# Peptides against a protein of PDB entry 8RAJ, part 64

Target 1, 54 residues: chain A of PDB entry 8RAJ
Amino acid sequence: LPAENEDPDKAVVDLHRSPPKTKDPDLTPSGIIAKVKAGDMTQETARELLLAMR

## One batch from the design tools (peptide; made by RFdiffusion4, then SolubleMPNN)

Design b2_p26_6_s1 (from b2_p26_6, 12 letters changed)
Fold by OpenDDE base, seed 5:
Structure b2_p26_6_s1 (fold): chain B 54 residues (1-54), chain A 26 residues (1-26)
Amino acid sequence: as target 1 above (54 residues)
Amino acid sequence: SREEEWRRFAEEELRREEEELRRAAA
């Protein structure tokens, strides 16, 4: 089965997209901070996401 | 809920900051 090349650009959280339904554990405040600490997200992107969630 | 996740996150961050401040003051 062809591995669907998930375009890594689709991982760009579109800040203009409706706030993700908080059912995604990766998009909770704690999940976002965990990604930054792991080096999987920039601090700037995390700041923008956290502000959008307030 | 989103509100519960924010509340839990805020409480955990405040606790960490208090622990760090206490350690730095000792």
Scores: peptide ipSAE 0.094, ipTM 0.551, DockQ to the pose 0.050
Fold by OpenDDE base, seed 1:
Structure b2_p26_6_s1 (fold): chain B 54 residues (1-54), chain A 26 residues (1-26)
Amino acid sequence: as target 1 above (54 residues)
Amino acid sequence: SREEEWRRFAEEELRREEEELRRAAA
């Protein structure tokens, strides 16, 4: 299985395989939205991460 | 609020991507 994602800047997301696991609070849905608002994450990356959490 | 706006953005993006993935997999 892919390694857990602890850093959103290094997150490996493959929506066609298995969703990545995360223990980083910055990768919670609210944390992802906050990073987009801050300009620290692209909308595309946020979309992929959020989709993997569904 | 701004937070509600970003929440709605995320929900809409999720819905859009899910629909696109469903269409691509059909």
Scores: peptide ipSAE 0.106, ipTM 0.611, DockQ to the pose 0.046
Fold by OpenDDE base, seed 3:
Structure b2_p26_6_s1 (fold): chain B 54 residues (1-54), chain A 26 residues (1-26)
Amino acid sequence: as target 1 above (54 residues)
Amino acid sequence: SREEEWRRFAEEELRREEEELRRAAA
């Protein structure tokens, strides 16, 4: 279970403080958000991918 | 800014998913 006591604001991947673990531009937090903007990814899929990166 | 809007979107979506997972595990 995700640690119940983590500040949800800190649980968001800070691209400036913590670089993505993957070098794949399609799997970076910014890349995921860009796909949602373009209509190429659903919000649900984006949530799942962002959670998997934590 | 657009960046701030999408940061807030990601934060809200993650929070919602965590709450749903917590409810499903209870």
Scores: peptide ipSAE 0.110, ipTM 0.612, DockQ to the pose 0.112; fails the geometry check
Fold by OpenDDE base, seed 2:
Structure b2_p26_6_s1 (fold): chain B 54 residues (1-54), chain A 26 residues (1-26)
Amino acid sequence: as target 1 above (54 residues)
Amino acid sequence: SREEEWRRFAEEELRREEEELRRAAA
């Protein structure tokens, strides 16, 4: 099955309410940093996601 | 390495936000 490229814009993670309990490799610290480096994620969104995972 | 630079960035951003959250919760 083609890996559905979930559009990162569709994952509305309420980062302030609950830390993301995700096994999504794109939401690992390394995956987040990679997305920022690629220009696919803002620094602010990355900061919030990383904080929620700490 | 560039990976190390991004790691340092992440650590600093986490530290900064943690300090802000701690201040807001005090």
Scores: peptide ipSAE 0.106, ipTM 0.611, DockQ to the pose 0.076; fails the geometry check

Design b2_p26_6_s2 (from b2_p26_6, 15 letters changed)
Fold by OpenDDE base, seed 5:
Structure b2_p26_6_s2 (fold): chain B 54 residues (1-54), chain A 26 residues (1-26)
Amino acid sequence: as target 1 above (54 residues)
Amino acid sequence: AEEAEWAAFAAEALAEERAREAAAAA
C-alpha cells in the first residue's frame, strides 16, 4: 500500500511567496504565533514570516 | 536567551496586528 502520508496539513508556507492577503487565520500574526506555541512552526520560520508581513 | 528574544518579537508583532485592526475598525 503506497503510504499516502502526504500530510496535507503541512501548508508549505513558501517564505518567498508574498503572503497572500488571504483572510486565512493561520497566516495572521496571531495565527503564526499560535502555531509556534503549538509546536507546529519553528520560531525562525515564524520570525521570517512576520518580518515579511511588515 | 533565544526564548526571551522570541517572546519580545512575538509581543511586538501582536501589538502591531492589534493596532492595525483597531485602525481598520475606527
Scores: peptide ipSAE 0.605, ipTM 0.904, DockQ to the pose 0.731
Fold by OpenDDE base, seed 1:
Structure b2_p26_6_s2 (fold): chain B 54 residues (1-54), chain A 26 residues (1-26)
Amino acid sequence: as target 1 above (54 residues)
Amino acid sequence: AEEAEWAAFAAEALAEERAREAAAAA
C-alpha cells in the first residue's frame, strides 16, 4: 500500500483563498468537525473554516 | 458553556451541509 505521504503543507487551507471545491473529505464540514473531535484541530480554526465555507 | 456553544455551532454546520447535499441531489 503506497504510504500517501500527505504533505503537511497541503493541509494548510489559506483562509483567504476561496474554499477549494475540493472533494477532499478532510475539508468538508463533517471532516473539519471530525478533526476537532479527534484533537487534530482547534475549535477556533474550525469555526473560521466553517464560516468561510458559508 | 464553551463546549455547548461549539456543539451547537457544529450541529448547525452539519445541518447546513446536509441541506446543501439534499438540494444538489434534487
Scores: peptide ipSAE 0.603, ipTM 0.903, DockQ to the pose 0.681
Fold by OpenDDE base, seed 2:
Structure b2_p26_6_s2 (fold): chain B 54 residues (1-54), chain A 26 residues (1-26)
Amino acid sequence: as target 1 above (54 residues)
Amino acid sequence: AEEAEWAAFAAEALAEERAREAAAAA
């Protein structure tokens, strides 16, 4: 059976999953904006996430 | 223009985060 080398580093931002109320620094407004600045997230995805936090 | 719109949106989101943190610390 080929081991699906699921690259564990792709945090698939499932927009349908309520962000866990975990103090995940990557799920804070500042963390999201930092990911966009780093090129690790699109502005569109970031906008959707930030709007869902309001 | 799109970059300016994103910058404005991001700035607002950061301001809201800081305001929420300040209110929680108060």
Scores: peptide ipSAE 0.604, ipTM 0.903, DockQ to the pose 0.740
Fold by OpenDDE base, seed 4:
Structure b2_p26_6_s2 (fold): chain B 54 residues (1-54), chain A 26 residues (1-26)
Amino acid sequence: as target 1 above (54 residues)
Amino acid sequence: AEEAEWAAFAAEALAEERAREAAAAA
């Protein structure tokens, strides 16, 4: 069975867009850190996101 | 060293999140 191409176009969070007040659990500090731990996000991107949320 | 710096930063961010959640629940 061909490996499903996981579309790498998982939402690039535009850092210049005001974080939508979306109750997206994946955009909480805990959700972001969990993505880094899973290898789904770089530490640099996570740092930028977390700083923008302050 | 870089991993330790990230761990410290992440720990701070989690502490701030928990503090905000605790304040919202009070």
Scores: peptide ipSAE 0.603, ipTM 0.903, DockQ to the pose 0.721

Design b2_p26_6_s3 (from b2_p26_6, 13 letters changed)
Fold by OpenDDE base, seed 5:
Structure b2_p26_6_s3 (fold): chain B 54 residues (1-54), chain A 26 residues (1-26)
Amino acid sequence: as target 1 above (54 residues)
Amino acid sequence: ARDAEWEEEFAEWLEEEARRERELEE
């Protein structure tokens, strides 16, 4: 089975899209916060994403 | 229904950010 290259760069989170029922653990609030803590996401992008989920 | 579990995590994150912003203004 080809390893699905999870291309981490292709999570173009459309900030204007209603929060999808993302089964993607990386787009949960916990996943977003974890990316910021890891340095893989900016605080501003995380803020916008998390606010759009409320 | 707002998921209370992630709202707590988000509130904690916002408090941490607001603390870091204050510590940079001192």
Scores: peptide ipSAE 0.075, ipTM 0.559, DockQ to the pose 0.128
Fold by OpenDDE base, seed 2:
Structure b2_p26_6_s3 (fold): chain B 54 residues (1-54), chain A 26 residues (1-26)
Amino acid sequence: as target 1 above (54 residues)
Amino acid sequence: ARDAEWEEEFAEWLEEEARRERELEE
């Protein structure tokens, strides 16, 4: 099965779009937002992670 | 309602931060 190397440069973080098929469910935009809501992640760390996904 | 409003406010903040980042990279 060709691993679609989803080019990290094309991950438009759209909070309303289905999370990109990231191999780590905890590093999806939705997973990051869920951790911030749970108090398990700071907004600053979430910002850095979400910006690094753009 | 409250969670959706927080998600919207956080989305708007992320969009504004990302706009500022693009404006600094141009």
Scores: peptide ipSAE 0.070, ipTM 0.547, DockQ to the pose 0.043
Fold by OpenDDE base, seed 1:
Structure b2_p26_6_s3 (fold): chain B 54 residues (1-54), chain A 26 residues (1-26)
Amino acid sequence: as target 1 above (54 residues)
Amino acid sequence: ARDAEWEEEFAEWLEEEARRERELEE
């Protein structure tokens, strides 16, 4: 089945979802948020990355 | 533990963003 292209604009981030098991700290959900808070990443890029981890 | 830390950090980020949006609409 083609993975339904979840419309990234309608994807609600589930706060209760376990973060994806990545070894890259910069690609963890917490690492992405930390970059946004630091001004090292745009909110839009962070949203796209977080949605791609779903 | 790690899931709760993510949830808290993301909830705080969403709250900060929603505050910023309100401050731009005033």
Scores: peptide ipSAE 0.074, ipTM 0.541, DockQ to the pose 0.114
Fold by OpenDDE base, seed 4:
Formats: C-alpha cells, structure tokens, sequence
Structure b2_p26_6_s3 (fold): chain B 54 residues (1-54), chain A 26 residues (1-26)
C-alpha cells in the first residue's frame, strides 16, 4: 500500500536530519542554512531546496 | 559552528510558511 498519509504536518524539514551524503557541501541542509545566514541565499530558495531533499 | 538556535528559528519559519501555503490552497 502506498503510504498515502505521511501527515503533511510531519513533513517538517528536520534540519537536524543527517545531511544527505551530498558531495557538494553547499547543498547540505547545514550548507543551505549557512548560506541563508550569510545572506547568500533567500529563505524561499532555501525552503524549496530543503523540501526537495525530503 | 552550527548555530543551533538559528537552525531552530529557521525550522519554525519553514513550518509557518508551509502552513500559510496550505491555508491559501483551501
């Protein structure tokens, strides 16, 4: 059965979830957060990237 | 250094944005 009901409320981007083993440090959750904090990325772009990693 | 406090604030903001998006789609 497709797990149809992963509650969208549990779709919180766990920023503490082990970063996907991406070879690009800039595309890790921590790397994205660091770019937003530095002003090098918008929060919206960071949202889209983090949501796509779920 | 991981700024755990900023990571938490950003997680809360993402949850609020995701809620606002759902409320606009209803």
Amino acid sequence: as target 1 above (54 residues)
Amino acid sequence: ARDAEWEEEFAEWLEEEARRERELEE
Scores: peptide ipSAE 0.080, ipTM 0.561, DockQ to the pose 0.028; fails the geometry check

Design b2_p26_7_s1 (from b2_p26_7, 19 letters changed)
Fold by OpenDDE base, seed 5:
Structure b2_p26_7_s1 (fold): chain B 54 residues (1-54), chain A 26 residues (1-26)
Amino acid sequence: as target 1 above (54 residues)
Amino acid sequence: ERRRRLEEENRRLQAEQLERRRKALR
């Protein structure tokens, strides 16, 4: 199957439509740090999310 | 309430990153 080049506009729409995940492992301090280490998140974004956790 | 704020902020930050990437590819 060709990798669906998900239209960046669909990805934005899906981000707005995504129901609140009752356990996003990505919204933990450890999950945020893991995404930065994987290159999936910028250090700036990680800092802002960690500050919102205060 | 705190979880909802984090989910809203994560959505905003991801949308902004996608917009920055779209602008860099034009």
Scores: peptide ipSAE 0.286, ipTM 0.776, DockQ to the pose 0.042; fails the geometry check
Fold by OpenDDE base, seed 4:
Structure b2_p26_7_s1 (fold): chain B 54 residues (1-54), chain A 26 residues (1-26)
Amino acid sequence: as target 1 above (54 residues)
Amino acid sequence: ERRRRLEEENRRLQAEQLERRRKALR
C-alpha cells in the first residue's frame, strides 16, 4: 500500500494561524461600560475590571 | 501579560458572582 505522501507544507500553514486576536469586546473599557448599561454586569465588577486595566 | 491579568480577574469575578447567587438561593 503506498504510504500517503503527507505534504509537509500543510504542517507549516497551521503554525501561521495566529490565535484569533479575539479582542474580547467585553474586556475593553467601552465594552465593560456597555455591559453595565445593558444590565449584564454589576457596577462593582466593572469597577474592578477597569482598575485592573490601569 | 496585562491581557492575561484581565482574563484572570474576569474569571475570578464571574466565579464570585456565581457564588453570591448560590448563597442567595440557599
Scores: peptide ipSAE 0.272, ipTM 0.793, DockQ to the pose 0.030
Fold by OpenDDE base, seed 3:
Structure b2_p26_7_s1 (fold): chain B 54 residues (1-54), chain A 26 residues (1-26)
Amino acid sequence: as target 1 above (54 residues)
Amino acid sequence: ERRRRLEEENRRLQAEQLERRRKALR
């Protein structure tokens, strides 16, 4: 089955439409580090988020 | 306020990742 090319515009719209889950585990220092280790986040992105948390 | 700044930064970084993916597919 051709992987449905998820319209990259739909992903941006979903990011604006999804109410912030009151505990996004990805917005914790441990969650950010876990995403970098999984390859789901760049080290640069993680650094910027961790600095915004200081 | 701190949570709002993190949510704004996360949205910015996700938009930048999507733009990088769009450029790699052209």
Scores: peptide ipSAE 0.277, ipTM 0.771, DockQ to the pose 0.041
Fold by OpenDDE base, seed 2:
Structure b2_p26_7_s1 (fold): chain B 54 residues (1-54), chain A 26 residues (1-26)
Amino acid sequence: as target 1 above (54 residues)
Amino acid sequence: ERRRRLEEENRRLQAEQLERRRKALR
C-alpha cells in the first residue's frame, strides 16, 4: 500500500476545519500518556498539555 | 471553559508540530 502521503496541507486544513470533536477522551492525562506510548504524540507536546491541565 | 482552553492549546500544539515538519522538509 503506498503509505498515504498525508498531505501536510490536508492535515492543516483538517486541523483548522474539523470542529473539535466534542468528546475526545484523549484530552485526559491518561489519554495523552496513551498517545505518547502509541507514538501518536511527542513527549514534548504531552508535557505541555499536562502542564496546561495543572 | 477549562476544556475549551485545552482544546485550543491542543490545536495550537498540533499546528506548531505541522509547521516544524514543513520547515524540516524545506
Scores: peptide ipSAE 0.273, ipTM 0.771, DockQ to the pose 0.038

Design b2_p26_7_s2 (from b2_p26_7, 17 letters changed)
Fold by OpenDDE base, seed 1:
Parts: structure tokens; sequence; C-alpha cells
Structure b2_p26_7_s2 (fold): chain B 54 residues (1-54), chain A 26 residues (1-26)
């Protein structure tokens, strides 16, 4: 059985990089930018939402 | 140019979340 060497460094980096589990990926800045890149949101609406998070 | 500003706002937000998390762990 090949031991999947899960690099322990990836789990630690993921714990620091994982935003707290905000249940709604659509309300995260990364989710908003993803919607803009997909064409599902205007750049103006995305700017207003990101400014409201400051 | 507009996408670069959204990426900057996301970087500022991610940095603030890291600072808040570091503060909560002290």
Amino acid sequence: as target 1 above (54 residues)
Amino acid sequence: RRLKRLEELNREYQQKLLEEREKALR
C-alpha cells in the first residue's frame, strides 16, 4: 500500500491559509473575486462589497 | 486596472484576518 506522504507542512500552511469556516463561500473576498472572474458579478458590486468588509 | 484593486482589497482583508487570529491566540 503506497503511504500517501501527506506533507505535514501543507496541513500547517492550510490551517493558517484557511479563513475561518465562513459557511457562505459567496460572502468571502475570495468568493466575490471568483464570481467576478466567472462573469457572475460586476466589478462595481464586488468593489462595494469588499469596501463594506473594511 | 480594476481587477488589481480588487486583489489589493482581498490582500488587505486577508492580512487583517491573520492579525486578528494572531491577537486571539495571545
Scores: peptide ipSAE 0.152, ipTM 0.666, DockQ to the pose 0.030
Fold by OpenDDE base, seed 3:
Structure b2_p26_7_s2 (fold): chain B 54 residues (1-54), chain A 26 residues (1-26)
Amino acid sequence: as target 1 above (54 residues)
Amino acid sequence: RRLKRLEELNREYQQKLLEEREKALR
């Protein structure tokens, strides 16, 4: 298997540029905030979920 | 802003995630 010589600078840039592809976009802090903005979640539930991720 | 606290918690989470990744690379 060719070791992908991921340039360490490219890995750092990708770490800053690509939020982790969490398999569930709805369980990301950004996804939770998006649900609150859409009216699909209360601010209180969103706060509890974001605090549980801390 | 109505969501200021949630935006702050998201920033704190993203910072922690970066710190955990930096620790995993050391």
Scores: peptide ipSAE 0.156, ipTM 0.671, DockQ to the pose 0.030; fails the geometry check
Fold by OpenDDE base, seed 5:
Parts: C-alpha cells; sequence; structure tokens
Structure b2_p26_7_s2 (fold): chain B 54 residues (1-54), chain A 26 residues (1-26)
C-alpha cells in the first residue's frame, strides 16, 4: 500500500491561504447593492447583509 | 436616502479592503 506522503507543506499553504474571500460576487457589498438596484433584493435584506460584514 | 447608506457601507468596506491590501504589500 503506497503511503501517500501528503506533503506537509501543502497543508501549511492551505492554512495560510486567506480564507476564501467569498468569491460570490453576490455576497460583496457591490454585488448586494447591484441586486437591490436590479430589484432582486430588498433594501432591508441588503442592510442586514452589509451590517453583518462589519 | 436609504440607498445612500448602503453606498456608504460599500465605500467603508472597499476602503478596508484597500488598506488590508496595502498592509500586505508593505
Amino acid sequence: as target 1 above (54 residues)
Amino acid sequence: RRLKRLEELNREYQQKLLEEREKALR
């Protein structure tokens, strides 16, 4: 059984990898405002989401 | 008026992101 030498350096790089900045353009303040302007989100929900990003 | 507050929160967030990026480049 080949011992998969998981290179310990890959685990360290993944821990120092900045938490995946929510690449969801929809979860950025700009994306939230864009949804509000498009009518796809209420201003109230947008306010709550933007306050949670503080 | 409510949209102006959302735009202000977005500006504050974008400024923090720029400051964090500038700190990471220093």
Scores: peptide ipSAE 0.152, ipTM 0.664, DockQ to the pose 0.021
Fold by OpenDDE base, seed 4:
Structure b2_p26_7_s2 (fold): chain B 54 residues (1-54), chain A 26 residues (1-26)
Amino acid sequence: as target 1 above (54 residues)
Amino acid sequence: RRLKRLEELNREYQQKLLEEREKALR
């Protein structure tokens, strides 16, 4: 049986590289802040959403 | 000033998410 030596370093790097696939890019904290910077969301709504993710 | 607080909340959220992932791997 070939031991798949999946380099444990690749799994760690992939965990750091794969942002959580929150299916909705609009619901990521970074996406929320981007909407606020664009003027598409209020700072208060953004705060409530970010606090609900805690 | 308010945008800096949102950027801090994002950093804290991203850190917690990394910590939860690290915890799920242990």
Scores: peptide ipSAE 0.155, ipTM 0.673, DockQ to the pose 0.030; fails the geometry check

Design b2_p26_7_s3 (from b2_p26_7, 19 letters changed)
Fold by OpenDDE base, seed 3:
Structure b2_p26_7_s3 (fold): chain B 54 residues (1-54), chain A 26 residues (1-26)
Amino acid sequence: as target 1 above (54 residues)
Amino acid sequence: ERERRLEEENRRRQEEELKRRRAALL
């Protein structure tokens, strides 16, 4: 059963938490751009993530 | 006509919010 009821307000990625060192292939610059192109990420969130990787 | 415009605007806002919620879960 998909858990209907995680409050979307708790998914505020605490920008002060060091990006999890999870080798998520989706957190690469190319993976972020792919998520934006798929409509699975906002352009603003992608910009913030790409700036934090520099 | 005014009610129809408000219903269409509310529908668009709900669709945009659902799209934002989906983008936050992925």
Scores: peptide ipSAE 0.126, ipTM 0.542, DockQ to the pose 0.054
Fold by OpenDDE base, seed 2:
Structure b2_p26_7_s3 (fold): chain B 54 residues (1-54), chain A 26 residues (1-26)
Amino acid sequence: as target 1 above (54 residues)
Amino acid sequence: ERERRLEEENRRRQEEELKRRRAALL
């Protein structure tokens, strides 16, 4: 059975497809601060995450 | 009264530990 020639251009488009930006609104600086205020995150973990974003 | 205070303190410690464990998984 003839292998469907996947267009080489489609494979390149899929490699450049940025992984779905799961904009987890919870991983924004504002989302992290909101989790700390809600008591869902420690101040220490929030500090580490906010430092890793700078 | 002393037993009730110890039970309330133990409940608070367990609630704080559960909050810390939940907060460490995020």
Scores: peptide ipSAE 0.123, ipTM 0.592, DockQ to the pose 0.055
Fold by OpenDDE base, seed 1:
Structure b2_p26_7_s3 (fold): chain B 54 residues (1-54), chain A 26 residues (1-26)
Amino acid sequence: as target 1 above (54 residues)
Amino acid sequence: ERERRLEEENRRRQEEELKRRRAALL
């Protein structure tokens, strides 16, 4: 049986792969703050979203 | 391999749940 040497470091690197730059720029902490600054989001909704990311 | 698949599935479920929670607040 060829033990596929799945590099155990590759699994760890994929787990620690920074959450794929969310294709939804609006759901990043920076995107949320930008929406609040634009007036497109309430400070309350932004607080809840940022807390749900923690 | 089974453990890795379970971890990946759990990660995906958590990401999907967080996305759903976020989408419900927007």
Scores: peptide ipSAE 0.096, ipTM 0.548, DockQ to the pose 0.120
Fold by OpenDDE base, seed 5:
Structure b2_p26_7_s3 (fold): chain B 54 residues (1-54), chain A 26 residues (1-26)
Amino acid sequence: as target 1 above (54 residues)
Amino acid sequence: ERERRLEEENRRRQEEELKRRRAALL
């Protein structure tokens, strides 16, 4: 079995790191609008996602 | 409501990963 020797110090730092309250920026209305503005999403797909979030 | 469910799922996944990492250090 490959022992995933994840550096125990990194695992401790990650445990004490408050989980980023990253509301997945892609799931916020603002994140969807930002993707459309960047050209990474169509306006149609963004409209469908924003309607499906109600 | 869907946004809330996805946020709750992401939070749960992160909490489960942190628990796994903690269990590997004990």
Scores: peptide ipSAE 0.133, ipTM 0.633, DockQ to the pose 0.031

Design b2_p26_7_s4 (from b2_p26_7, 19 letters changed)
Fold by OpenDDE base, seed 5:
Structure b2_p26_7_s4 (fold): chain B 54 residues (1-54), chain A 26 residues (1-26)
Amino acid sequence: as target 1 above (54 residues)
Amino acid sequence: RRRERLEEENRRRQAEELERRRAARL
């Protein structure tokens, strides 16, 4: 059984951590738009991420 | 009403962060 128990409590959301400059190719403006088109990301989350890059 | 709005905002922020983490792992 894939352990679906990623404890939501280990998400210490450091809301003060600047959006990780994750060199993840998927967090580029083009990668974000691709995930929205694939259905892997909401338009709202994509808008927030794109605004935080500005 | 104010507590329910804060709890709803916290649930939304947690859901959005879980989505950002899932999206960053794919």
Scores: peptide ipSAE 0.164, ipTM 0.652, DockQ to the pose 0.047
Fold by OpenDDE base, seed 2:
Structure b2_p26_7_s4 (fold): chain B 54 residues (1-54), chain A 26 residues (1-26)
Amino acid sequence: as target 1 above (54 residues)
Amino acid sequence: RRRERLEEENRRRQAEELERRRAARL
């Protein structure tokens, strides 16, 4: 059976970039700013992540 | 900047398609 039953809610959660519930220390506001300063993250991606945490 | 805009536009199109699929299932 083709995998047509990917939970549309999981795929929507992945596409809408659900605020990562992962306890990654790198996804804190400070970790995001540090990655931008290191060149490991774009300013746009950082802005989106920081807005999603508000 | 051009690659990032294309990636963002592709993400928006995919999100809109999934939202349409979700709305068609309700």
Scores: peptide ipSAE 0.147, ipTM 0.645, DockQ to the pose 0.034
Fold by OpenDDE base, seed 3:
Structure b2_p26_7_s4 (fold): chain B 54 residues (1-54), chain A 26 residues (1-26)
Amino acid sequence: as target 1 above (54 residues)
Amino acid sequence: RRRERLEEENRRRQAEELERRRAARL
């Protein structure tokens, strides 16, 4: 039986910020700077994250 | 700062409501 339940909500990227996996290369100082340069992160959020790593 | 916090809080509330609706359907 084809399971007719494609929930159209599969496109909602999990809006719970996944707890920062301590191994996400994106949370390195270099990864944060790359996200700001790409426009994927605000400069203010990047500053707060970089200050919390010091 | 205040606008970003309000946008993040609205995003969290919407995610929690969707999760409650999914959990109530099981």
Scores: peptide ipSAE 0.127, ipTM 0.640, DockQ to the pose 0.028
Fold by OpenDDE base, seed 1:
Structure b2_p26_7_s4 (fold): chain B 54 residues (1-54), chain A 26 residues (1-26)
Amino acid sequence: as target 1 above (54 residues)
Amino acid sequence: RRRERLEEENRRRQAEELERRRAARL
């Protein structure tokens, strides 16, 4: 039986789940600064992320 | 700024659509 009972609550949790704090080296203060230096992130987004980590 | 506003608007629209689908299933 195809269990078509994937809880729509999992998809809501996935949209409201702040990206898991996967040890993405990119979400560390150093990784954020590296992305700004590479041009892959705006200084505004970097400031907001760094403030949210404080 | 324009991309960030569009990404925020898309995230908001997706959240509102999921909330509407959840409310229609209760």
Scores: peptide ipSAE 0.132, ipTM 0.621, DockQ to the pose 0.032

Design b2_p26_8_s1
Fold by OpenDDE base, seed 4:
Structure b2_p26_8_s1 (fold): chain B 54 residues (1-54), chain A 26 residues (1-26)
Amino acid sequence: as target 1 above (54 residues)
Amino acid sequence: REGRRRRAEKRRRRERELLERKLAEE
């Protein structure tokens, strides 16, 4: 089986590939509800954020 | 490909609508 020559250029392209933006756990619908339940966010602000994700 | 996008969008909409209901019941 031909050893896949790992092109050294692919490793350089992966180093410059911005990590997939970890969706801020705070900007997930589940993260917003967790903040409301913790008292760290108002229900009104949570509703506005959930509507902006539409 | 479009039918998978429409199903994912419908799932996200249902999830949001369920979350909006929970926030309105508290």
Scores: peptide ipSAE 0.139, ipTM 0.675, DockQ to the pose 0.032
Fold by OpenDDE base, seed 3:
Structure b2_p26_8_s1 (fold): chain B 54 residues (1-54), chain A 26 residues (1-26)
Amino acid sequence: as target 1 above (54 residues)
Amino acid sequence: REGRRRRAEKRRRRERELLERKLAEE
């Protein structure tokens, strides 16, 4: 297994590791709220999804 | 290092609590 010598400058990028980009923009906390506001999701389902992201 | 992690976790928790409140007011 190649030991990736992680350059110390790449460690600064990992502190800004955006929560894993769920490849679905619709599953972000902001995307869930946007769907509720559009009427595409119930408030209850949105609450459950936001709770599961804990 | 640990103090920066705890501050980031506390910020993410506050942001989520604000989003949960906005959803409960609609």
Scores: peptide ipSAE 0.134, ipTM 0.642, DockQ to the pose 0.047
Fold by OpenDDE base, seed 2:
Parts: sequence; C-alpha cells; structure tokens
Structure b2_p26_8_s1 (fold): chain B 54 residues (1-54), chain A 26 residues (1-26)
Amino acid sequence: as target 1 above (54 residues)
Amino acid sequence: REGRRRRAEKRRRRERELLERKLAEE
C-alpha cells in the first residue's frame, strides 16, 4: 500500500501564511460600507471613520 | 522591495477613494 506522502512542506507553507490579521471586519472600509447598507451605521459616522483612516 | 510597498499603498488609496465615492452616491 503506497503510504500517502502528505508533503511535510504543506505544514511549513501554513506557518508562513501571515496569520489573518484580525482587522476587525467592522473597522475595514468595506465593513463600514456593509454596516451602512445593513442600516447598522449612519452615513455621517461612516464618513468620519473613513476620514480618520486618511 | 520598496517599489512593492508603494504599489500596495497606491492600491489601498484607490480602493478607499472608490469606497468614499460609493458612500457619497447613496
């Protein structure tokens, strides 16, 4: 029975994948717009947050 | 190495400017 060579290099590639920077999905420009579209944020508050990211 | 950082910053700026336009059109 051929032992499936699970390439040990796949585990090394996952360690060098920069941990998903937990950018709070809520503080991304895309997350801010998603909240405005959902009605969870005012357009004014969204403008202030986007301006603070300049 | 520096040229890749400048390209990434320019992409992020363009993405922000497009998002600011969409928010101003709604």
Scores: peptide ipSAE 0.132, ipTM 0.648, DockQ to the pose 0.034
Fold by OpenDDE base, seed 1:
Structure b2_p26_8_s1 (fold): chain B 54 residues (1-54), chain A 26 residues (1-26)
Amino acid sequence: as target 1 above (54 residues)
Amino acid sequence: REGRRRRAEKRRRRERELLERKLAEE
């Protein structure tokens, strides 16, 4: 029975790769507008959040 | 390297200005 050579190259978990800073999609300018369009955020709150990002 | 940072900053500013205009038209 031929032993399947499983390639050992799939197990290099780069322990030095900082976890991708998940920029909360909700705190992006595009995420804020998506919430306003969905009715989940007021235009006033969205303006304040966008001003704080200046 | 500095020219890439200035282009990224100019893109972010334009994106913000377009987003602020859309929220002012709603």
Scores: peptide ipSAE 0.131, ipTM 0.648, DockQ to the pose 0.030

